# Designs tried in a protein design run: peptides against a protein of PDB entry 4N7V. Part 25

Target 1, 222 residues: chain A of PDB entry 4N7V
Amino acid sequence: TLRSITSPLVAHRLKPIRQKTKKAVVSILDSEEVCVELVKEYASQEYVKEVLQISSDGNTITIYYPNGGRGFPLADRPPSPTDNISRYSFDNLPEKYWRKYQYASRFVQLVRSKSPKITYFTRYAKCILMENSPGADFEVWFYDGVKIHKTEDFIQVIEKTGKSYTLKSESEVNSLKEEIKMYMDHANEGHRICLALESIISEEERKTRSAPFFPIIIGRKP

## One batch from the design tools (peptide; made by RFdiffusion4, then SolubleMPNN)

Design b1_p11_2_s4 (from b1_p11_2, 5 letters changed)
Fold by OpenDDE base, seed 5:
Structure b1_p11_2_s4 (fold): chain B 222 residues (1-222), chain A 11 residues (1-11)
Amino acid sequence: as target 1 above (222 residues)
Amino acid sequence: DFELPEVQEPV
C-alpha cells in the first residue's frame, strides 16, 4: 500500500514555493496545496505533461493531463486542470502515481524541516522548532556564534571557530568538552520548552478552532 | 530558498 511507503503529506502553514528539477516542478500553492508537474522537453521547449495536485492534508490527489496529454508550456505556476481529471483519495491512489506522491511528500517534509513553528529567544540563543514530524528539527543559534542543529537522526555542532561535527549517539554527546556541554545543555532546555509550548498551544488551538496559532515567536533578541 | 536533492521521476 501507499501508506506502507509514506504517510499523507501535510502542507499546512507552509509558505508558497516553486522549485524546478530536471524532470519535475514541485510547488506549494497559496492554498497550501502541493503540485507536482511532470516536465518533458520537446524542441528546446519544456512542457508539463502531467500534474498531481495534492490537498494540504495529503488525503486528496487530483491528477490531470494538460491539453489532452499533449502538454502545456512550462510557466510560473501549474497549468489549470481542463480535461482528463481524476480524483483519488490517498488510499485509492493508483500504484503508478505512488512514486510521484512520495516525491511530493519528501519535498514537503524538507520544507517543513526548514519552516519555523516556534521561535524562542533566550538570554543566549535563538531557538527554532521546525514544522516537520515526527521528531521536528530544532536549531539553536547562539549569539556568540555557536550553532546546534538537532534532528531525529543526529546533532550537528558548529563551534565559534567554524569547526563542525556531527554526533549520532549519546556516547558521543557525553564525550563532549565541558564548554560544549554547556551549549548542549542550553539547547536541550530550549528544546524542552519549545516542545512544552507546542503541546499547550496546539491544545488551545484545537479548542478554539480559529486561524492557526503557529508560527509563533516567544521573546525577543536581547 | 533551498535546493532539493535530485529525485528520479517516472516518465
Scores: peptide ipSAE 0.049, ipTM 0.763, DockQ to the pose 0.094
Fold by OpenDDE base, seed 2:
Structure b1_p11_2_s4 (fold): chain B 222 residues (1-222), chain A 11 residues (1-11)
Amino acid sequence: as target 1 above (222 residues)
Amino acid sequence: DFELPEVQEPV
């Protein structure tokens, strides 16, 4: 099943963006929908031959072939769905489109990993919890130049000197120099606070059903 | 800024 390969993408709260490659253009629209445009070049002109338009919650996929399948000239936005339109739910998406959906999902996940959900300023650092899930990225930018980047898979440290290394196990974390452990302790505390606040705010957001509370900024840079 | 690998599919 498609679900065994990827979960439905979630593009809520993401800013519009458009990434062009040779064979495809991927966009997050103002509507927070995601579009994959499949591009082919004819006589030095690029044409959109196929479009996958995915809802912001990833559950609905609209597929269409511009200009009766002849293609539509590539522009600054996806062509309107006017011809050869098919609509699928996530669980009913034909297998032939799974790779394209996965591509969109990877794009969205990457954007989410770079999209601040909570920005928390401490006395020593700017802490940022990102939108990706599960295991959201967490970045700590210390004002003295040290950077810590936590992901689900690793912790990257950039020291004041520019020395960079990656930690992939608890043993490696425990073997850090004492001076670096101080930064790690602060990062972990900031992370804990951000996760706690995320939980509290998300619950209140659920209860009120108001406009999105995120992204938020807590504190201010000294 | 970021860039994803291109999807290699027939068109």
Scores: peptide ipSAE 0.053, ipTM 0.765, DockQ to the pose 0.136
Fold by OpenDDE base, seed 4:
Structure b1_p11_2_s4 (fold): chain B 222 residues (1-222), chain A 11 residues (1-11)
Amino acid sequence: as target 1 above (222 residues)
Amino acid sequence: DFELPEVQEPV
């Protein structure tokens, strides 16, 4: 099943963006829908031959073929759905479209990993919890130039000197220099706080059923 | 705003 290889993408709260590659253009629209435009080149002109338009919650996929499959000239936005429109739920998406959905999902996850959900200013750093899930990225920008980037898979450290390295195990973390451990401790504390606040705010958001509370900024730069 | 690298996924 599609669900076994990916979850429905979630594009809520993401800013519009458009990224062109050789084979496709992927966009997050103002509506927070996600579009994958499949691009073909003919006579030095690029044409959109197929479009997957995915709802912001990832559960509805609209597929259409511009100009009856002849293609529509690539523009600065997806072409309007006019020809050969099909609508699918996530669980009913034909397998032939799974790779394209995955592409959209990967793109959305990447965007989410760079989209602030909570910005928390401490005495020493700007902490940012990102939108991606599970295991949201967490970045700490210390005012003195040190940076720590936590992901589900690794921790990247950039020292004041510009020296950069990646930690992939707890043993490596434990082997850090003492001065770096202090930064890590602060980062971990900020992370804990952001996660706690995320939970609390999300619960209130659920109760009110109003406009999104995120992104949120807590505190201010000293 | 932020910059995104090219998504490396087959289509």
Scores: peptide ipSAE 0.054, ipTM 0.762, DockQ to the pose 0.110
Fold by OpenDDE base, seed 3:
Structure b1_p11_2_s4 (fold): chain B 222 residues (1-222), chain A 11 residues (1-11)
Amino acid sequence: as target 1 above (222 residues)
Amino acid sequence: DFELPEVQEPV
């Protein structure tokens, strides 16, 4: 099943963006829907042959073939659907479209990993918890130039000298020099606080049923 | 807005 290889994408709170590649254009719309346009070149003109429009919660996929499958000239936005529109739920999406859905999902995850959810200014650093899940990316930009980037898979450190390295195990983290451990300790504390705030704010958001509380900024740069 | 690297997964 599609669910066995990916979960429904989540594009909530993401800013509109459009990225063109050779064979496709992927967009997050103002509506927070996600569109994949499949592009073919003919006589030095690019045409959109197929469009997957995915709801912001990833659960509904609308598929259409512009101009009866003949294609529509590539523009700055997806072509409007006309005829021959198919609508699927996530669990009923035909297998032939799974790869394209996965592409959309990966793109959304990438965007989410670069989209601030919580920005927290400490005395020493700007901390940013991103929108991706599970295991949201967490970046710490120390005012002295040190940077720490935590992901689910690794921790990247950029030292003042510009030296950069990646840590992939607890053993490697434990083997850090003492001066770097100090930065790591601060980063971890900021991370803990952001995660705690995320939980609290999310709960309040659920209770109030108001407009989204995120993204949020806590404090200010000294 | 921000710039994203190109997604390399084929479609």
Scores: peptide ipSAE 0.053, ipTM 0.760, DockQ to the pose 0.091

Design b1_p11_3_s1 (from b1_p11_3, 3 letters changed)
Fold by OpenDDE base, seed 3:
Structure b1_p11_3_s1 (fold): chain B 222 residues (1-222), chain A 11 residues (1-11)
Amino acid sequence: as target 1 above (222 residues)
Amino acid sequence: EKLELPEFPED
């Protein structure tokens, strides 16, 4: 099943973006829908042959073929659907479209990993919890120039000297220089706080049925 | 901001 290889993408709170590659254009629209435009070149002109339009919650996929599959000239936005429109739920999406959906999902996940959800200013650093899940990226920009980037898979450290390295195991973390451990400790504390705040704020959103509270900024740069 | 995406695999 599609669900066995990916979850429905989530594009809520993401800013509009349009990213062109050689064979596809991926967009997040103002509506927070996600579009994958499949592009073919013919006679030195690029045409959109197929469009997957995915709802912001990832559960509905609308697929259409501009001009009956003849294609529509590539523009600054997806072409409007006219005919040959199919609508699928996530669980009913034909297998032939799974790779394209997965591509959209990866794009959204990448955007989410770079989209601040919580920005928290400490005495020593700017901490940022990103929108991606599970295991949201967490960045710490120390005011003295040290940077720590935590992901689900690794921790990247950039020291004051510009020396950069990646840690992939707890043993490597434990082998850090004592000075770097201090930065790591602060980063971990900031991370804990952001996760706690995320939980609390999300619960308040649920209770009040208010407009999204995120992204949120806590504190200010000293 | 432009993101570095892998190329879409050809069908």
Scores: peptide ipSAE 0.115, ipTM 0.836, DockQ to the pose 0.766
Fold by OpenDDE base, seed 2:
Structure b1_p11_3_s1 (fold): chain B 222 residues (1-222), chain A 11 residues (1-11)
Amino acid sequence: as target 1 above (222 residues)
Amino acid sequence: EKLELPEFPED
């Protein structure tokens, strides 16, 4: 099943973006829908031959073939659906479209990993919890130039000198120099606070069913 | 800002 390969993409709270590659253009629309436009070149002109339009919650996929499959000239936005429109739920998406959905999902996940959900200013750093899940990216930008980037898979450290290294195990973290441990301790505390705030705010959103509270900014840069 | 996306392969 598609679900065994990927979960439904989640594009809520993401800003519009359009990125062109050689064979495809992928977009997040103002509506927070996600579009994959499959592009072919003919006579020095690029044409959109197929479009997958995915709802913001990833559960509905609309597929259409512009101009009866002849293609529509590539523009600054996806062509409007006019011909050969099919609508699927996530669990009913034909296997022939799974790769295209996965591509959209990877794009959205990448955008989410770069989209601030919580920004927290401490005395020493700007901390940012990102939108991706599970295991959201967490970045700490210390005002003195040190940077720490935490993901599910690794921790990247950039020192004041510009020296950069990646930690992939707890033993490597424990073997850090004492001065770097201080930065790591602060980063971990900021991370804990952001996760706690995320939990509290998400619970309040659930209770009120109001407009999204995220993204939020806590504190100010000194 | 341009993101580091891989090219979409042919089906």
Scores: peptide ipSAE 0.115, ipTM 0.835, DockQ to the pose 0.828
Fold by OpenDDE base, seed 4:
Structure b1_p11_3_s1 (fold): chain B 222 residues (1-222), chain A 11 residues (1-11)
Amino acid sequence: as target 1 above (222 residues)
Amino acid sequence: EKLELPEFPED
């Protein structure tokens, strides 16, 4: 099943963006829908041959072939759906489109990993919990220049000297210099607080069923 | 602000 490969993408609260690659253009629209434009080059001109437009909740996929499948010249936005439109739910998406959906999902996850959900200013750092899930990225920008970036897979540290390294295990974290451990401790505390706040705010958001509360900024830079 | 997206995999 498609679900065994990826979950429905979630593009809520993401800002519009357009990213060009060799074979595709991926966009998040103002509507928070996600578009994958499949691009083919012909006579030194790029044409959009196929478009997957995915709803913000990932559950509806609209597929169309611009200009009757002949393609539409690549522009600054996806072509309007006019010809050969098909609509699918996530669970009934034909297998031939699964790779394209997965690509869209990966793009959205990447964008989410760079989209602030909670910004929390401490005495020493700007902490940012990102939108991606599970295991949202967490960045800590210390005012003295140290940076810590936590992901589900690793922790990246950039020291004041510009020295950068990646930690992939607890043992490596435990082997850090004491001075760096202090930064890590602060980062972990900020992370804990952001996660707690996310939970509380999300619950209130659920209860109110109104406009989204995120992104949110807590405190201000000293 | 450009994201480092991998290329779309070939079919």
Scores: peptide ipSAE 0.117, ipTM 0.835, DockQ to the pose 0.746
Fold by OpenDDE base, seed 1:
Structure b1_p11_3_s1 (fold): chain B 222 residues (1-222), chain A 11 residues (1-11)
Amino acid sequence: as target 1 above (222 residues)
Amino acid sequence: EKLELPEFPED
């Protein structure tokens, strides 16, 4: 099943973006829908041959073939759906479209990993919890130039000197210089606070059913 | 802002 290889993408709260690759253009629209435009080149002109438009919650996929499958010239936005529109639920998406959906999902996940959900200013750093899940990216920009980037897979440290290294295990974290451990401790505290706030705010958001609370900024730049 | 998105694999 598609669900065995990916979950429905989640594009809520993401800003509009359009990124072109050689064979595809992927977009997040103002509506927070996600579009994958499959591009073919003919006679030095690029044409959109197929479009997957995915709802913001990832559960509905609309597929259409511009200009009766002949293609529509690539423009600054996806071509409007016209004829022969197919609509699928996530669980009913034909297998032939799974790779394309997965591509959209990867794009959205990447965007989410770069999209601030919570920005928290401490005395020493700007902390940012991102939108991706599970295991949201967490960045700490210390005002003195040190940077720590935490992902689900690794921790990257950039020291004042510009020296950069990646930690992938607890043992490596434990082997850090004492000075760096201080930065890590602060980063971890900021991370804990952001996660706690995320939980509390999300619960209130669920209860109120109002406009989204995220993204949020806590504190101010010193 | 350009993201490091991999190319779509060929069909």
Scores: peptide ipSAE 0.117, ipTM 0.835, DockQ to the pose 0.740

Design b1_p11_3_s2 (from b1_p11_3 with T1M T2K)
Fold by OpenDDE base, seed 5:
Structure b1_p11_3_s2 (fold): chain B 222 residues (1-222), chain A 11 residues (1-11)
Amino acid sequence: as target 1 above (222 residues)
Amino acid sequence: MKLDLPEFPED
């Protein structure tokens, strides 16, 4: 099943974006829907041959073929669905579209990993918890130039000198120089606080059922 | 923003 290889994508709270690759254009629309436009070149012109439009919650997929499958000239937005429109639920999506859905999902996850959910200013750094899940990215921009980027898979450190390295195990973290450990400690504290705030705020958001509380900014730069 | 998106694979 599709569910065995990916979960429904979640594009809520993401800002509109459109990015072209060689074979596809991916977009998040103002409606927070996600579009994958499959592009082919013919006679030095790019055409959109197929479009997957996915709801913001990932559960509904609309597929259409512009101009009866002849394609529509690539433009600054997806072509309107006019021909051979099919609508599927996530669990009923034909297997032939699974790879395309996965691509959309990866795109959304990438956008989410770059989308601030909580910005927290400390005495020493700007901390940012991102929207991706599970294991949201967490960035710490120290005012003195040090940067720490935590992901589910690694921790990247950029020192004042510009020296950059990646840590992939706790052993490597424990082997850091004392001065770097201080930054790590602060980053970890900021991370803990952001996660705690996320939990509390999410619970309140659930109770109120109002407009989204996120993204939020806590504090201000000193 | 510009993202480091992978290319869509060929079928």
Scores: peptide ipSAE 0.273, ipTM 0.887, DockQ to the pose 0.755; fails the geometry check
Fold by OpenDDE base, seed 3:
Structure b1_p11_3_s2 (fold): chain B 222 residues (1-222), chain A 11 residues (1-11)
Amino acid sequence: as target 1 above (222 residues)
Amino acid sequence: MKLDLPEFPED
């Protein structure tokens, strides 16, 4: 099943964006829907041959073929559906579209990993918890120039000298120099706080039927 | 923003 290889994408709170690749154009619309436009070139003109439009919660997929599959000239936005429209739920999406959905999901996850959910200013650093999940990216920009970027897969460190390296195991983290461990400790504390606040605020969002509380900024740069 | 998005392979 599709669910066994990916979960429904989540595009809530993401800003509109459009990015072209050679064979596809991906977009997040003002409505927070996600579009994958499949592009073919013919006679030096690019045409959109197929469009997947996915709801912001990832559960509804609308698929259409511009001009009955002949294609529509590539523009600055997806072409409007006219005919050959199909609508599927996530669990009923035909297998032939799974790769395209996965591509949309990867795109959304990438955008989410660059989208601030919580910005927290400490005495020493600007901390940013991103929107991606699980294991949201966490960036710490120390005011003295040190940067720590935590992901689910690794920790990247950029020192004052510009020296950069990636840590992929606890052993490597434990082998850090004492001076860099101090930065790591601060980063970890900021991370803990952001995660705690995320939990608390999310609960309030559930209780309060209002506009989204995220993104939020806590404190200000000294 | 320009993201490091891989190319979509041919079907």
Scores: peptide ipSAE 0.269, ipTM 0.886, DockQ to the pose 0.810
Fold by OpenDDE base, seed 2:
Structure b1_p11_3_s2 (fold): chain B 222 residues (1-222), chain A 11 residues (1-11)
Amino acid sequence: as target 1 above (222 residues)
Amino acid sequence: MKLDLPEFPED
């Protein structure tokens, strides 16, 4: 099943963006819907031959073929659906479209990993918890130039000198120089606080069912 | 914002 490969994409709270590649253009619309435009070149002009439009919660997929399948000239936004339209739920999406959905999902996940959910200013750093899940990216920008980037898979450190390295195990973290451990300790504390705030705010958001509370900024730069 | 998005493979 598609679900065994990927979960429904989640584009809520993401800002509009359009990214062109050679064979596809992916977009997050103002409506927070996600579009994959499949592009072909003919006579030095690019045409959109197929569009997957996915709802913000990833559960509804609308597929259409512009201009009766002849294609529509590539523009600054997806062509409007006019004919040859099919609508599917996530669990009923034909296998022939799974690869395209996965591509949309990867795009959205990448955007989420770069979209601030919580920004927390400490005395020493700007901490940012991102929107991706599970295991949201966490970035710490120390005011003195040190940067720590935590992902589910690794921790990247950029020192004041510009020296950069990646840590992939607890043993490597434990082997850090003492001065770097101080930065790591601060980063870990900021991370803990952001996760705690995320939990508390999400629970309140669930209770009130009001407009989204995120993104949120805690504190200010000194 | 420009993303490091891989190319869509041919079907």
Scores: peptide ipSAE 0.271, ipTM 0.887, DockQ to the pose 0.767; fails the geometry check
Fold by OpenDDE base, seed 4:
Structure b1_p11_3_s2 (fold): chain B 222 residues (1-222), chain A 11 residues (1-11)
Amino acid sequence: as target 1 above (222 residues)
Amino acid sequence: MKLDLPEFPED
């Protein structure tokens, strides 16, 4: 099933963006819908041959083929759906479109990993919990220039000198210099707080059922 | 925002 490959993408609260690759253009629209435009080149002109337009909650996929499949010249936005429109639910999406949906999902996850959900200013750093899930990225920008970036897979450290390295195990974390461990400890504390606040705020948001509370900023830079 | 987005794979 598609669900075994990926969960429905979630584009809520994401800002509009358009990213071109060789074979596809991906977009988040003002409506928070996600578009994948499949691009073909003909006579030195790029044409959009197929569009997947996915709802912000990932559950509805609209697929259309501009100009009856002849293609529409690539522009600064997806072409409007006019011809050969099909609409599917996530669980009813034909298998032939699964890779394209997965690509859209990866795009959204990447955007989410760069989209602040909670910004928390401490005495020493700007902490940012991102929108991606599970295991949201967490960045700590210390005011003295040190940066720590935590992902589900690794921790990246950038020291004051500009030295950068990646940690992939607890053993490597434990082998850090004491001065770096101090930064890591602060980062971990900020992370814990952001996760706790995310939970509390999300619960209140659920109860209120109003406009989104996120993104949120806690505190201010000293 | 510039994303390090990989190319869409070949079918």
Scores: peptide ipSAE 0.271, ipTM 0.887, DockQ to the pose 0.719

Design b1_p11_3_s3 (from b1_p11_3, 3 letters changed)
Fold by OpenDDE base, seed 3:
Structure b1_p11_3_s3 (fold): chain B 222 residues (1-222), chain A 11 residues (1-11)
Amino acid sequence: as target 1 above (222 residues)
Amino acid sequence: MSLPLPEFPED
């Protein structure tokens, strides 16, 4: 099943974006829907041959073939749906479209990993918890130039000298120089605080049933 | 905001 390969994508709270590759254009719309436009070139002109439009919660997929499958000239936005529209739920999506859905999902996850959910200013650094899940990216920009980037898979450190390295295990973290451990300790504390606040704010958001509380900014740069 | 998105393979 598609569900065994990926979960429904989640595009809530993401800003509109449009990115072109050679064979596809992927967009997040103002409506927070996600569009994949499949592009073909003919006589030095690019045409959109197929469009997948996915709801913001990832559960509904609308598929159409512009201009009766002949294609529509590539523009600055997806072409409008025609009368040749198919609508599927996530669990009923035909297998032939799974790869395209996965492509959209990867794009959304990438955007989420670069989208601030919580910005937290400490006395030493700007901390940012991102929107991706599970294991949201966490970035710490120290005012003295040190940077720490935590992901689900690794921790990247950029020192004042510009020296950069990646840590992939607890053993490697434990082998850090003492001066770097101080930065890591601060980063970890900021991370803990952001995760705690995320939980509390999410609960209040659920109770309030109003506009999203995120993204939020806590404190200000000293 | 160009992101490192891989190329989509052909069907």
Scores: peptide ipSAE 0.158, ipTM 0.857, DockQ to the pose 0.791
Fold by OpenDDE base, seed 2:
Structure b1_p11_3_s3 (fold): chain B 222 residues (1-222), chain A 11 residues (1-11)
Amino acid sequence: as target 1 above (222 residues)
Amino acid sequence: MSLPLPEFPED
C-alpha cells in the first residue's frame, strides 16, 4: 500500500513556494495545497502534461491533464483544473501515481524541515524547532558562532572556526570535547523545552479549534 | 526560498 511507504503529506502552516526542476515543478499554494506539475519540453517550450494537486492534509489527490492531454505552457502557477479530473483518496490512489506522490511528500518534508515551528531565544542561542515530523529538525544558533543541527538521523556541529562534523551515534556524542559538550548540553535543554512547549500548545490548539498557534516565538534575542 | 530538491525520476 501507499501508506506502507509514506504517510499523507502535511502542508499546514507552510508558506507558498514554487520549486522548479527539469521534469517537474512542485508548489505549495496559498491554500496550502501541494501541486506537482510534470513538465515536458517540446520545440524549446516547456509544457505541463500532468498535474497532481494534493490537499493540505495529503488525503485527497486531484489529477488532471491540462488541455486535454496536449499540455499547457509552463507558467508561474499550476494550470487550472478542467473537467477531465480524477479525484482519489490517499488509500485509493492508483499505484502509477505513488512515485509522484512520494515526490510531493519529500518536497513537503523538506520545506517543513526548513519551516520554524517554535523559535526559542535563550541567553546563549537562538533555538528553532522545525515543522517536519516525526523527529523534527532542531537548530541551535549560538550567538558566539557555534551551530548545532539535530535531525532524526544525525547531529551536525559547526564550531566557531567553521570546522564541521556529523555525529551519528551516542558514542560519538560521548566522545566530544568537553567544550563542545557544553554546547550540546545547552542545545539538548533547548530541544527539551521546545518539545515540551510544542506538546502543550498543540493540545490547547486542538481544544480551542481556533487559528493556528504556530509558529511561535519564545523569549527575545539578547 | 529555494530548496535542494532532487530531479523527478522518469516513469
Scores: peptide ipSAE 0.157, ipTM 0.857, DockQ to the pose 0.778
Fold by OpenDDE base, seed 4:
Structure b1_p11_3_s3 (fold): chain B 222 residues (1-222), chain A 11 residues (1-11)
Amino acid sequence: as target 1 above (222 residues)
Amino acid sequence: MSLPLPEFPED
């Protein structure tokens, strides 16, 4: 099943973006819908041959073929659905579209990993918990120039000198210089706090059933 | 915003 290889994408709270690759253009619209435009080149002109438009919650997929499948000239936005429109639920999406959905999902996850959900200013750093899941990215920008970027898979450290390295195990973290460990400790504390706040705010948001509370900024830059 | 988006994979 599609669900066995990916979850429905979630584009809520994401800002509009449009990014072109050789064979596809991926967009998040003002409506928070996600579009994948499949692009073909013919006679030095790029044409959109197929569009997947996915709802913000990832559960509805609208697929259409511009100009009856002949394609529509690539523009600054997806072509409007006019003909050859099919609508699917996530669980009923034909297998032939799964790779395209996965591509959209990866794009959304990438955008989410760069989209602040919680910004928390501490005495020493600007901490940012991102929107991606599971294991949201967490960035710490220390005011002295040190940066720590935590992902589900690794921790990247950028020292004041500009030296950058990646840690992939606890042993590597434990082998850090004492000075760097202090930064890591602060980052971890900020991370814990952001996660706790996320939980509390999300619960209140659920109860209120109003406009989203996120993104949120806590504290002020010193 | 520029993201390190990979090319669309072949079928």
Scores: peptide ipSAE 0.160, ipTM 0.858, DockQ to the pose 0.752; fails the geometry check
Fold by OpenDDE base, seed 5:
Structure b1_p11_3_s3 (fold): chain B 222 residues (1-222), chain A 11 residues (1-11)
Amino acid sequence: as target 1 above (222 residues)
Amino acid sequence: MSLPLPEFPED
């Protein structure tokens, strides 16, 4: 099943973006829908041959072939759907499109990992909890130049000198120099606070059924 | 904004 490969993508709260690769253009629209345009080159011109338009919640996939499959010249936005549009739910998506959906999902997840959900200014750092899930990326930008980037897979440290290293185990974290441990401790505290705020704010958001509360900024740079 | 998005796989 498609679910065994990926979960439905979630593009809520993401800003519009359009990124071209060699064979595809992927976009997040103003509507927070995600479009994958499959691009072919013919006679030195790029054409969009196929479009997957995925709803913001990932559950609906609309597929169309511009210009009756002849393709539409690549432009600054996806071509408008024409006749012969196919609409699928996530669980009913034909297998032939699974790889393309997965690509869209990876793109969205990447964007989410770079999209601030909570920005928290401490006395010493700018902390940012990102939108990706599970295990949202967490970045700490200390005002003195130290940077810590936490992901589900690793922790990257960038020291004042620019020296960078990656920690992948608790033992490596525990072996850090005392000076770096201080930064890590602060980063961890900021992370804890952001997660706590996320929980509280999300609960209130659920209750109010209003416009999204996120992204949110807590405090300001000293 | 440009992200480190991998190329679309071959079909």
Scores: peptide ipSAE 0.156, ipTM 0.857, DockQ to the pose 0.775; fails the geometry check

